# Ledger of designs, part 33: peptides against a protein of PDB entry 4N3Y

Target 1, 83 residues: chain A of PDB entry 4N3Y
Amino acid sequence: ETRDQVKKLQLMLRQANDQLEKTMKDKQELEDFIKQSSEDSSHQISALVLRAQASEILLEELQQGLSQAKRDVQEQMAVLMQS

## One batch from the design tools (peptide; aimed at target 1 L59 L66, target 1 (a further copy) L58 E61)

Design b2_p27_4 (made by RFdiffusion4; failed a check: too like the target's own chain)
Pose (drawn by RFdiffusion4):
Structure b2_p27_4 (pose): chain A 83 residues (1-83), chain B 83 residues (1-83), chain P 27 residues (1-27)
Amino acid sequence: as target 1 above (83 residues)
Amino acid sequence: as target 1 above (83 residues)
Amino acid sequence: ELMEQAEELQQEMEQWVRDVQEQVAEA
């Protein structure tokens, strides 16, 4: 039946076009997510740079501490030996 | 001509459903791109994290080793002083 | 590089303790 059929096909066309718009919306959200995901991996690298800096500082202090310890032991041993 | 109209709507519905199928395929490609990009960046960053925590545990033990080394040398000074 | 430098620092501390032990033995 040609009249009922036109109405059914118009309903289906509307539903298909609504579904197309929603799926395009979803694509857009995924494209934005690719971008956000990329920002998040960058922020992780920044946190890692912070850890590296704290470690370089600590290592430097330990190097200085070893030098200082050698120097003062040298003086202590020089006195103990001046006797 | 509600019959010509029906044929037109059937064509439009076929075109819409083909477009929906294509766009759904595109979404899938984006989800796959996200997944592949995440796996890759995770690999790189988990490697940087492993290096960072190794530096950290080691430097912690070196703080301990420095104190211990100073103590061992001090005991040596105590023995040298028994003379 | 940072791991190498930390390993060298540990080796220097051990060598320094051995040197001090040798000098105490000679004295």

Design b2_p27_4_s1 (made by RFdiffusion4, then SolubleMPNN; from b2_p27_4, 11 letters changed; failed a check: too like the target's own chain)
Amino acid sequence: SLLERLEELQQGLSQAVRDVQEQVMQS

Design b2_p27_4_s2 (made by RFdiffusion4, then SolubleMPNN; from b2_p27_4, 13 letters changed; failed a check: too like the target's own chain)
Amino acid sequence: SLLQRLEELQQGLSQAVREVQEQVMQS

Design b2_p27_4_s3 (made by RFdiffusion4, then SolubleMPNN; from b2_p27_4, 12 letters changed; failed a check: too like the target's own chain)
Amino acid sequence: DLLSRLEELQQGLSQAVRDVQEQVMQS

Design b2_p27_4_s4 (made by RFdiffusion4, then SolubleMPNN; from b2_p27_4, 12 letters changed; failed a check: too like the target's own chain)
Amino acid sequence: SLLQRLEELQQGLSQAVRDVQEQVMQS

Design b2_p27_6_s1 (made by RFdiffusion4, then SolubleMPNN; failed a check: too like the target's own chain; its pose is not in this set)
Amino acid sequence: MDEQISALVERAQASEILIEELQQALA

Design b2_p27_6_s2 (made by RFdiffusion4, then SolubleMPNN; failed a check: too like the target's own chain; its pose is not in this set)
Amino acid sequence: MDEQIAALVKRAQASEIRIEELQQQLA

Design b2_p27_6_s3 (made by RFdiffusion4, then SolubleMPNN; failed a check: too like the target's own chain; its pose is not in this set)
Amino acid sequence: MEEQISALVERAQASEIRIEELQQELA

Design b2_p27_6_s4 (made by RFdiffusion4, then SolubleMPNN; failed a check: too like the target's own chain; its pose is not in this set)
Amino acid sequence: MDAQIQALVERAQASEILIEELQQQLA

Design b2_p27_8_s1 (made by RFdiffusion4, then SolubleMPNN; failed a check: too like the target's own chain; its pose is not in this set)
Amino acid sequence: MDAQISALVERAQASEILIEELQQQLA

Design b2_p27_8_s2 (made by RFdiffusion4, then SolubleMPNN; failed a check: too like the target's own chain; its pose is not in this set)
Amino acid sequence: MDEQISALVQRAQASEIRIEELREQLA

Design b2_p27_8_s3 (made by RFdiffusion4, then SolubleMPNN; failed a check: too like the target's own chain; its pose is not in this set)
Amino acid sequence: DQEQISALVQRAQASEIRIEELKQGLA

Design b2_p27_8_s4 (made by RFdiffusion4, then SolubleMPNN; failed a check: too like the target's own chain; its pose is not in this set)
Amino acid sequence: MQAQIDALVQRAQASEIRIEELRQQLA

## One batch from the design tools (peptide; aimed at target 1 E56)

Design b2_p28_1 (made by RFdiffusion4)
Pose (drawn by RFdiffusion4):
Structure b2_p28_1 (pose): chain A 83 residues (1-83), chain B 83 residues (1-83), chain P 28 residues (1-28)
Amino acid sequence: as target 1 above (83 residues)
Amino acid sequence: as target 1 above (83 residues)
Amino acid sequence: SLEELEEQLEEAEEELEEYRESLEEAQE
């Protein structure tokens, strides 16, 4: 039946076009997510740079501490030997 | 001509359903791109994290070793003083 | 003991220099 059939096909066409719009919306959200995912990995690298900096500072302090310890042991030994 | 109209709507519905199928395929490609991109970057970052925490545990033990080394040398000074 | 500790601190410094270069390359 040609009349009922036109109405059914119009309903189906509307539903297919609504579905197409939603799926395009989803694509857009995925494209945005690619961008946000990239920003998040960058922020992870920043946190890692902070860890490297704290470590470089600590290592430097330990190097200085070793030097100071050698110097003052040299003085203590020199006196202990002046006897 | 509700019969010609029906033929037209059938064509439009076929075109919409083909478009929906293609856009769904595109979405899948984006989800796959996200997954591949996250796997890659996680590999790189898990490697940088492993190197950072190894530097940290080692430098911690070196703080200990420095104190211990100073104590050892002090005991040596105590023995050298018994003369 | 202090000479052994100095060698371990030099090795740790080399490792941190290499790790820093890797972080600078990761930022690019």

Design b2_p28_1_s2 (made by RFdiffusion4, then SolubleMPNN; from b2_p28_1, 14 letters changed)
Fold by OpenDDE base, seed 2:
Structure b2_p28_1_s2 (fold): chain B 83 residues (1-83), chain C 83 residues (1-83), chain A 28 residues (1-28)
Amino acid sequence: as target 1 above (83 residues)
Amino acid sequence: as target 1 above (83 residues)
Amino acid sequence: PLDELAERLEESQLRLEAFRQELAAAQE
């Protein structure tokens, strides 16, 4: 009868609501995880980029130093040969 | 004397070159690490985004189902009250 | 090349932020 149908539908409604709440919670947890993961990765990569940049600066300095040293050796050799 | 100076400078040159090579290697390793890390993070985030989207679709379906169920209950209650 | 990596990361961040906004809007 109709009364029995109503009770059945009420149960279905409760079940649907429970599923909805669960899904909403799961979605929120996933969003939080994604956010945290992304932020952590971003921070890590940024730090590594800075480190790489520092290394690049050092490399440039070393290259300049090497070039100068080479020139100095060449100059001294020239002087030696003139002697 | 000049000859001694040349030998000293040659040593300095070798040392500078060694430092340069080491720095170049370190820089390359760092770049490789950054690249790999970034790609891995990107892939992971993409996968999680897809999962979140799937959950969102499910949520929408559940919301629609819930709304329909609620309407059905209301209709049945109306019928019951008319009886 | 490192700058390119930074740019790619930034693009990824922007996409993620956009997605978050879409999710928030969908929840309203």
Scores: peptide ipSAE 0.026, ipTM 0.446, DockQ to the pose 0.052
OpenDDE base, seeds 1, 3, 4, 5: peptide ipSAE 0.024, 0.052, 0.031, 0.024; ipTM 0.450, 0.445, 0.374, 0.444; seeds 3, 4 fail the geometry check

Design b2_p28_1_s3 (made by RFdiffusion4, then SolubleMPNN; from b2_p28_1, 11 letters changed)
Fold by OpenDDE base, seed 3:
Structure b2_p28_1_s3 (fold): chain B 83 residues (1-83), chain C 83 residues (1-83), chain A 28 residues (1-28)
Amino acid sequence: as target 1 above (83 residues)
Amino acid sequence: as target 1 above (83 residues)
Amino acid sequence: PLDELEEQLEESQLRLEEFKKELEEAQK
C-alpha cells in the first residue's frame, strides 16, 4: 500500500513537472511573440509616419504652387481689364 | 492671347486644387490607418500581457504544488523505509 | 515607442489642419 502510494506520488510529481516545463515554455513563447509584435508594429508605424510626412511636404509644395498660380491669374486678369 | 492665358491658368489652378484635395484625403486616410493600427496593436499587446501574467500565476501555483508533492514523496519514502 | 509614434501622428494631424486653414484663407 505505502509502496503503491509512493509510486503514485512519484508519477504525479513527474506529471506536474512536465506541466510546469510546458507552461514555462508557453509563457516564454508568448513573451517572445509580444516583443516581436511590438517591434514589428513600431517599425511599421514608423514607416507610415515617414510616409505621412512625405505627403505633408507634397501638400506644402502644392500650396505654394496654388498660391503662385492664383497670383499669376490675378495679375493676368488685371492686365486683361486694363486692355 | 491674354484671355487664353488667363483661362489656361485658371484650368491649371483648378487641376492643382483637385490634386491638393486628393493628397489631403490620402494623407488623412493614412493617418487614420496609423491611428487605428496603433490602437489595435496596443489593445492586442495589453491582452497578451495579461495572459502572460496569468501564466506566471499558474507557474507559481505549480511550483508550490511541486514543492509540496516532493515533500510528500520524501515523507512517504521515509515511512516505507521505517516499515 | 508606440506612444512616441502616436504623438508624432497627432503632431502631423495638427500641421495638416493648420495647412487647410491657410489654404482656405489664401483662396478668399
Scores: peptide ipSAE 0.035, ipTM 0.413, DockQ to the pose 0.051
OpenDDE base, seeds 1, 2, 4, 5: peptide ipSAE 0.020, 0.028, 0.031, 0.024; ipTM 0.347, 0.410, 0.416, 0.409; seed 1 fails the geometry check

Design b2_p28_1_s4 (made by RFdiffusion4, then SolubleMPNN; from b2_p28_1, 11 letters changed)
Fold by OpenDDE base, seed 4:
Structure b2_p28_1_s4 (fold): chain B 83 residues (1-83), chain C 83 residues (1-83), chain A 28 residues (1-28)
Amino acid sequence: as target 1 above (83 residues)
Amino acid sequence: as target 1 above (83 residues)
Amino acid sequence: PLEELEERLRESQLRLEEFRKELERAQE
């Protein structure tokens, strides 16, 4: 019957629309997650980079200090050995 | 006393060296973490992008299907209204 | 590149929303 077929098609149309809406929602959630994740990661990595750079500077200072201390010890040892 | 001063300096040197080693380790760990985090984030985002794209394709297919279904329903309705 | 993708996705979503509205009108 034509009327029954129309009703069937209308149901199918509604079902398809429901699937469309679900997929739209899922897509949007993924997009939002990507954006948020990207921003969070970017900020975290940037912070860690700065921290690593600070550590590098500290290491360089320590190297210089150690070199000087080594020289100082050697000088003191020389004095001691001469006395 | 010179000898005591030398011993003090040697201790300070050892302590400074320990700090250097610690800082070196910390720096390396941070660098490794940055690298790993960046790679993980990149891969995750890429995967999510692909998923979002797949959803978009599905949505486009649904749009086409729904448009066709709409036309079919309209045709059936026209037949029904004429009978 | 990521920003470009976001823009494309926004445009796609807009088109889909418009389509949904058209379908809803057709079902009235």
Scores: peptide ipSAE 0.042, ipTM 0.483, DockQ to the pose 0.028
OpenDDE base, seeds 1, 2, 3, 5: peptide ipSAE 0.027, 0.022, 0.027, 0.021; ipTM 0.349, 0.447, 0.447, 0.450

Design b2_p28_2 (made by RFdiffusion4)
Pose (drawn by RFdiffusion4):
Structure b2_p28_2 (pose): chain A 83 residues (1-83), chain B 83 residues (1-83), chain P 28 residues (1-28)
Amino acid sequence: as target 1 above (83 residues)
Amino acid sequence: as target 1 above (83 residues)
Amino acid sequence: SAAFDELETQLDEAETSLDSFRTALDEA
């Protein structure tokens, strides 16, 4: 039946076009997510740079500590030997 | 001509359903791109994290080793003083 | 003296490792 059929096809076309709009919305959200995912990895690398900096500072302090310890042991030994 | 109209609507519905199928395929490609990009970057970053925590545990043990080294040398000074 | 020489070698190795790790972070 041509009249009932036109109405059914119009309903189906509306539903298909609504579905298409939603799926396009989803694509857009995925494209935005690619961007956000990229920013998140970057922030992770910044946190890693912070860890490297704290480590470089600690290592430097330990190097200085070893030097100071050698120097003052040299003085202590020099006195102990002046005897 | 509700019969010509029916033929037209059937064509429009076929075109919409083909568009929906293609856009769904595009979405899948984006989800796959996100997954591949996250896997890659996780690999790189898990490697940088492993190197960072290795530096950290080692430098911690070196703080210990420095104190211990100073103590060892001090004991040597105590023995050298028994003369 | 031997304890300090060993500790110095370990600190130099740690420094070389951190320089290499810094270069990898800069390139990232």

Design b2_p28_2_s1 (made by RFdiffusion4, then SolubleMPNN; from b2_p28_2, 18 letters changed)
Fold by OpenDDE base, seed 2:
Structure b2_p28_2_s1 (fold): chain B 83 residues (1-83), chain C 83 residues (1-83), chain A 28 residues (1-28)
Amino acid sequence: as target 1 above (83 residues)
Amino acid sequence: as target 1 above (83 residues)
Amino acid sequence: MAVLDELEARLEASQQELAALKAELDAA
């Protein structure tokens, strides 16, 4: 029965190796997912930052416009009161 | 009609100010959204990293187990051949 | 993303309204 025992042991070794390979594959897939997810997040955040900056520019323009409008109103009010 | 014109100008100024305040609020909401989104991404990536590390530990355990199994098989085969 | 689009739209609208108010002031 020695031969049968050897074959059984060889099978167990192959099974153990299969588990190792499976785990290695799973790990690799997880790492790939993390990498891809990180890249996607980075791109998305970058896009959002650009949009926020655009809003900042608009805000500044509006503030300038308001200041100008205020000056114009004040000037017109002065003219009206003096006429 | 000077008084009426003054009142009209004052109204327009108030309206312009309202627009500024609205824009400031909108900008703040955008910034808050970006911040929240970034935090969510960071948390998700961190969780994935932890899972990857768990897989790494499992991989190492499997490698050790495989090495031990290989040694056991070799020893048993030797005994069987000598008996 | 929908929220961001809405905010951008609101900002653009505010800019246009302010420009209109300025134009009215200049015309008065």
Scores: peptide ipSAE 0.041, ipTM 0.420, DockQ to the pose 0.023
OpenDDE base, seeds 1, 3, 4, 5: peptide ipSAE 0.041, 0.025, 0.024, 0.027; ipTM 0.430, 0.427, 0.423, 0.414

Design b2_p28_2_s2 (made by RFdiffusion4, then SolubleMPNN; from b2_p28_2, 21 letters changed)
Fold by OpenDDE base, seed 4:
Structure b2_p28_2_s2 (fold): chain B 83 residues (1-83), chain C 83 residues (1-83), chain A 28 residues (1-28)
Amino acid sequence: as target 1 above (83 residues)
Amino acid sequence: as target 1 above (83 residues)
Amino acid sequence: MSVLEQLEEQLEASQQELEQLKEELQAA
């Protein structure tokens, strides 16, 4: 009976070790995934931010151009009215 | 002719305004995308972190179980040796 | 040493101890 008990306990230990090893691997894979996902997201977000900033610069330039064009039109209209 | 110049400038202004409006829309869409993407990534990462933490808890429990099982085996072996 | 490295070492130690117990039991 004692021998049977020992054998049972040995089996339980092996099973526990197997599960421990598996869980350890799973944990590591999850950590690696988190790290990679975070890096990818960060890079993507940074790229999109740069694109948005470029659009802002363009908007400012266009607004300046609009203001100038408006002034030019107004001047031409004044010339037309006095002719 | 002055009238022709005015008409040309008016067209240029309309074109510039159209481009400005388009670019403004594009900028807003990019900002919205960045925000949504960031939120989604944050939520996903948080979920994965929680999963990793759960695995760590399980690992600790398994290690405790292993230690106990080892002790039990040692006790049973001692009984066997003295019988 | 990272927590993971520590756990790996502990696992290895536990496996070695189990093997020793098996050998001792077999010899008895």
Scores: peptide ipSAE 0.031, ipTM 0.447, DockQ to the pose 0.028
OpenDDE base, seeds 1, 2, 3, 5: peptide ipSAE 0.025, 0.022, 0.025, 0.022; ipTM 0.435, 0.424, 0.436, 0.368; seed 1 fails the geometry check

Design b2_p28_2_s3 (made by RFdiffusion4, then SolubleMPNN; from b2_p28_2, 20 letters changed)
Fold by OpenDDE base, seed 4:
Structure b2_p28_2_s3 (fold): chain B 83 residues (1-83), chain C 83 residues (1-83), chain A 28 residues (1-28)
Amino acid sequence: as target 1 above (83 residues)
Amino acid sequence: as target 1 above (83 residues)
Amino acid sequence: MEVLAELEKRLEASQQELEALRAELEAA
């Protein structure tokens, strides 16, 4: 009968809404996860970039130091040979 | 009447299901985004780690080279002074 | 973060539609 059909449809509608609510909750959790994960990854990447940059600076300093040291040694040797 | 109620509920059910499908699609898109973003971040982090490691190795090599160079120079100077 | 912004907007729209359906269900 039509009455039974109404009851059935009401149940189906409730079930659909329940599922929708669940899905929306899951979606929200995913969004929150994405946000948090993105922030964490960004921080990690930034830290690694800074580390790499620090290493690059140190390399340049070492190269300059080495070049200067070589020059200084050569000068000292020249003085020794000339004395 | 009950007949009209049935029709109304059928429409509502269709609408609810349409929204459910849409929400499920959105959820799937989020999941796909998370997966892709995670992979991209992982690759980027890995690349940065490798770069950092390469820099560290180079630093060690430079330090070793500098130390050796200093020793060699000192030895040469000693020879010059002794000759 | 353009994708996230769009998804947030769509989520909000879905929430509003769900609330409307709930209200209609209560009225039926």
Scores: peptide ipSAE 0.056, ipTM 0.408, DockQ to the pose 0.009
OpenDDE base, seeds 1, 2, 3, 5: peptide ipSAE 0.031, 0.024, 0.054, 0.022; ipTM 0.409, 0.399, 0.457, 0.430; seeds 1, 5 fail the geometry check

Design b2_p28_2_s4 (made by RFdiffusion4, then SolubleMPNN; from b2_p28_2, 19 letters changed; failed a check: too like the target's own chain)
Amino acid sequence: MPVLEQLEQQLEESQQQLEALREELERA

Design b2_p28_3 (made by RFdiffusion4)
Pose (drawn by RFdiffusion4):
Structure b2_p28_3 (pose): chain A 83 residues (1-83), chain B 83 residues (1-83), chain P 28 residues (1-28)
Amino acid sequence: as target 1 above (83 residues)
Amino acid sequence: as target 1 above (83 residues)
Amino acid sequence: SLDTLETQLDTAETSLNSYRESLDEAQD
């Protein structure tokens, strides 16, 4: 039946076009997510740079501490030996 | 001509359903791109994290070793003083 | 003990320098 059939096909076409719009919306959200995911990995690298900095500072302090400890042991030994 | 109209709507519905199939395929490709990109970046970052925490535990033990080394040398000074 | 500790600290410095170079390259 040609009249009922036109109405059914119009309903189906409307539903297919609504579904197409929603799926395009989803694609857009995925494209944005690719971008956000990239920014998140970058912020993870920044946190890692902070950890490296704290470690470099600590290592430097330990090097200085070793030097100071050698110097003052050298003086203590020199006196202990002057006897 | 509701019969010609029916033929037209059937063509339009076929074109819409083909477009929906294609766009769904595109979405799948984006989800796959996201997954591959996350796996890759995670591999790189987990490697940087492993190196960072190894530096950290080691430097912690070196703080301990420095104190212990100073104590050892002090005991040596105490023995050298018994003379 | 202090000379052994100095060698361990130099090794640790080389490792941190290499790790920093890798982080600078990751930021590019």

Design b2_p28_3_s1 (made by RFdiffusion4, then SolubleMPNN; from b2_p28_3, 20 letters changed; failed a check: too like the target's own chain)
Amino acid sequence: PLDALAERLEESQLRLQALLQELQAAQE

Design b2_p28_3_s2 (made by RFdiffusion4, then SolubleMPNN; from b2_p28_3, 15 letters changed)
Fold by OpenDDE base, seed 3:
Structure b2_p28_3_s2 (fold): chain B 83 residues (1-83), chain C 83 residues (1-83), chain A 28 residues (1-28)
Amino acid sequence: as target 1 above (83 residues)
Amino acid sequence: as target 1 above (83 residues)
Amino acid sequence: PLDELEEQLRESEIRLRELRAELEEAQK
């Protein structure tokens, strides 16, 4: 009966639309997750970069201090050898 | 005409299924993207962490060297003052 | 790389809006 076919197709259509809606919702949740994850990762990476840069600056300062200290010691040794 | 209604519903069903398939594909692509992005971010963060740790170790070594150098200079000065 | 990710997200959002509109039409 054609009437029964219509009812069957209407049911199938509703089921398909329900599944579509569910899938779209899932997709939206994934997008939200990606967005949040991306922001978190960006902030973390930026923080790590800044920390690395700060460490590099400190390293340079320490290297300069060490070099100066070595020079001072060498100079003192030279003075001692001459005296 | 019921026959026309059947044809219309069949068309709508095909359309809904096409949309569903497309949405499902998009969802899968997002999942794959999240997975890949997560792996990439993990690797990058790990690399930055390792670099930071290496820098910290070097800083500690330099600090120790500087401290030792300062102590050595102070000791030499003390000797000079006593001589 | 993060900029590209943001761009991809924006594109995906546009597609989702389109799909929502199509779904609403199909449900009528």
Scores: peptide ipSAE 0.057, ipTM 0.412, DockQ to the pose 0.013
OpenDDE base, seeds 1, 2, 4, 5: peptide ipSAE 0.024, 0.036, 0.025, 0.023; ipTM 0.380, 0.400, 0.394, 0.388; seeds 2, 4, 5 fail the geometry check

Design b2_p28_3_s3 (made by RFdiffusion4, then SolubleMPNN; from b2_p28_3, 18 letters changed)
Fold by OpenDDE base, seed 1:
Structure b2_p28_3_s3 (fold): chain B 83 residues (1-83), chain C 83 residues (1-83), chain A 28 residues (1-28)
Amino acid sequence: as target 1 above (83 residues)
Amino acid sequence: as target 1 above (83 residues)
Amino acid sequence: PLDELEERLRESQLRLEELKAELDAAQA
């Protein structure tokens, strides 16, 4: 009967709309996840970059210090040998 | 008439399903983006971690070298002063 | 969380196909 068919189609339509709403919600959750993940990755990368840069600067300073120390030793030895 | 109502509901159901398919496609595109972005971030982070670790090891070696150099200088000075 | 959303998507796809099949049967 057509009346039974109408009721069935009404139920199907409601189910389809419910599924649509669920899918839209899931999509929104994915968008939120992307945003959060992007921010987290950006912060982590920035932190690692800064750490690497700081370490590189310290390396350069240590290398200069070592070179200076060698020069100082040579000068001290020269002074003592002529004293 | 119920027959006209059936046809209307069938059309509405098709429209709902079309919208659902579109939303699901958009969701899939977001998932693909997340996966790709996550892989890219992971590789970049891993590379930065390795770079930082290598730099830190070099720093430790330089610090040890500097300390040893200072000790060597002091010993050399002591030897020269008593010669 | 992504794995969970992927599973939800797969479930939604299955439900959509079921609705399409039922609609086609109703139109026959």
Scores: peptide ipSAE 0.060, ipTM 0.407, DockQ to the pose 0.009
OpenDDE base, seeds 2, 3, 4, 5: peptide ipSAE 0.028, 0.031, 0.068, 0.028; ipTM 0.429, 0.425, 0.416, 0.453; seeds 4, 5 fail the geometry check

Design b2_p28_3_s4 (made by RFdiffusion4, then SolubleMPNN; from b2_p28_3, 19 letters changed)
Fold by OpenDDE base, seed 2:
Structure b2_p28_3_s4 (fold): chain B 83 residues (1-83), chain C 83 residues (1-83), chain A 28 residues (1-28)
Amino acid sequence: as target 1 above (83 residues)
Amino acid sequence: as target 1 above (83 residues)
Amino acid sequence: PLDELAAQLEASQLRLEALKAELQAAQQ
């Protein structure tokens, strides 16, 4: 009777340990996935931010060019009105 | 001559404006994509963190159960040795 | 990490809106 109970408890202990090890592994896999996903997202977003920044620079250049062109047109119109 | 120059400059101005508007649109699309991507990643990571946290709780429960089972086995072994 | 990127995006949006406003003002 006592021996039977001991054997049963030994089995339960082994089963519990197996479940614990499995859960530890699963948790580690999730943590690794989160870390990798976060890094990937960070890199992707950083690249897109750089592209947006490049577009902003181009936008500023175009605005400056547009302003100059407008001034040139106005100047030429003034000359035309004088003649 | 002057009129021709004015017409040329007007065309250049229109072209510059068109390019500017296009660039503004492209930049907005990139920003919208970045925002959406960031939100999606944040939600995904949050969900995974919750799962990892649940696994951590389970892990702690299993460890406590394992410790108790080990004590029970040791106690039963002591009884066996006494008989 | 993601919060910093969100902040960068918001700053970029504000700059873009300012540029739009400047362009509109220049055209009027």
Scores: peptide ipSAE 0.024, ipTM 0.431, DockQ to the pose 0.048
OpenDDE base, seeds 1, 3, 4, 5: peptide ipSAE 0.017, 0.017, 0.016, 0.017; ipTM 0.434, 0.436, 0.429, 0.429; seeds 1, 3 fail the geometry check

Design b2_p28_4_s1 (made by RFdiffusion4, then SolubleMPNN; failed a check: too like the target's own chain; its pose is not in this set)
Amino acid sequence: MDEQIQALVERAQASEILLEQLRAELAE

Design b2_p28_4_s3 (made by RFdiffusion4, then SolubleMPNN; failed a check: too like the target's own chain; its pose is not in this set)
Amino acid sequence: MQEQIDALVQRAQASEILIEELKAELAE

Design b2_p28_4_s4 (made by RFdiffusion4, then SolubleMPNN; failed a check: too like the target's own chain; its pose is not in this set)
Amino acid sequence: MDAQIQALVERAQASEILQQELLEQLRE

Design b2_p28_5 (made by RFdiffusion4)
Pose (drawn by RFdiffusion4):
Structure b2_p28_5 (pose): chain A 83 residues (1-83), chain B 83 residues (1-83), chain P 28 residues (1-28)
Amino acid sequence: as target 1 above (83 residues)
Amino acid sequence: as target 1 above (83 residues)
Amino acid sequence: SFNTLESQLNSAESSLDSYRSSLDSAQS
């Protein structure tokens, strides 16, 4: 039946076009997510740079501490030997 | 001509359903791109994290080793002073 | 003791310089 069939096909076409719009919206959200995901990995690398900096500072302090310890042991030994 | 109209709507519905199939395929490609991109970046970042925590545990033990080294040398000074 | 500790600290420094070069490259 041609009349009922036109109405059914119009309903189906509307539903297909609504579905197409929603799926395009989803694509857009995925494209945005690619971007956000990229910014998140970058922030992870910044946190890693902070860890490296704290470590470089600590290592430097330990190097200085070893030097100071050698110097003052040299003086203590020099006196202990001047006897 | 509700019959010609029916034929037209059937063509439009076929075109819409083909478009929906294609767009769904595109969405799948984006989800796959996200997954591949995340896997890759995770590999790189997990490697940088492993190197950072190794530096950290080692430098912690070196703080300990420095104190211990100073104590060892001090005991040596105590023995050298028994003379 | 101090000579062993100095060698360990120099090794740690070389590791941190190499790790820093990797982080600078990751930021590029």

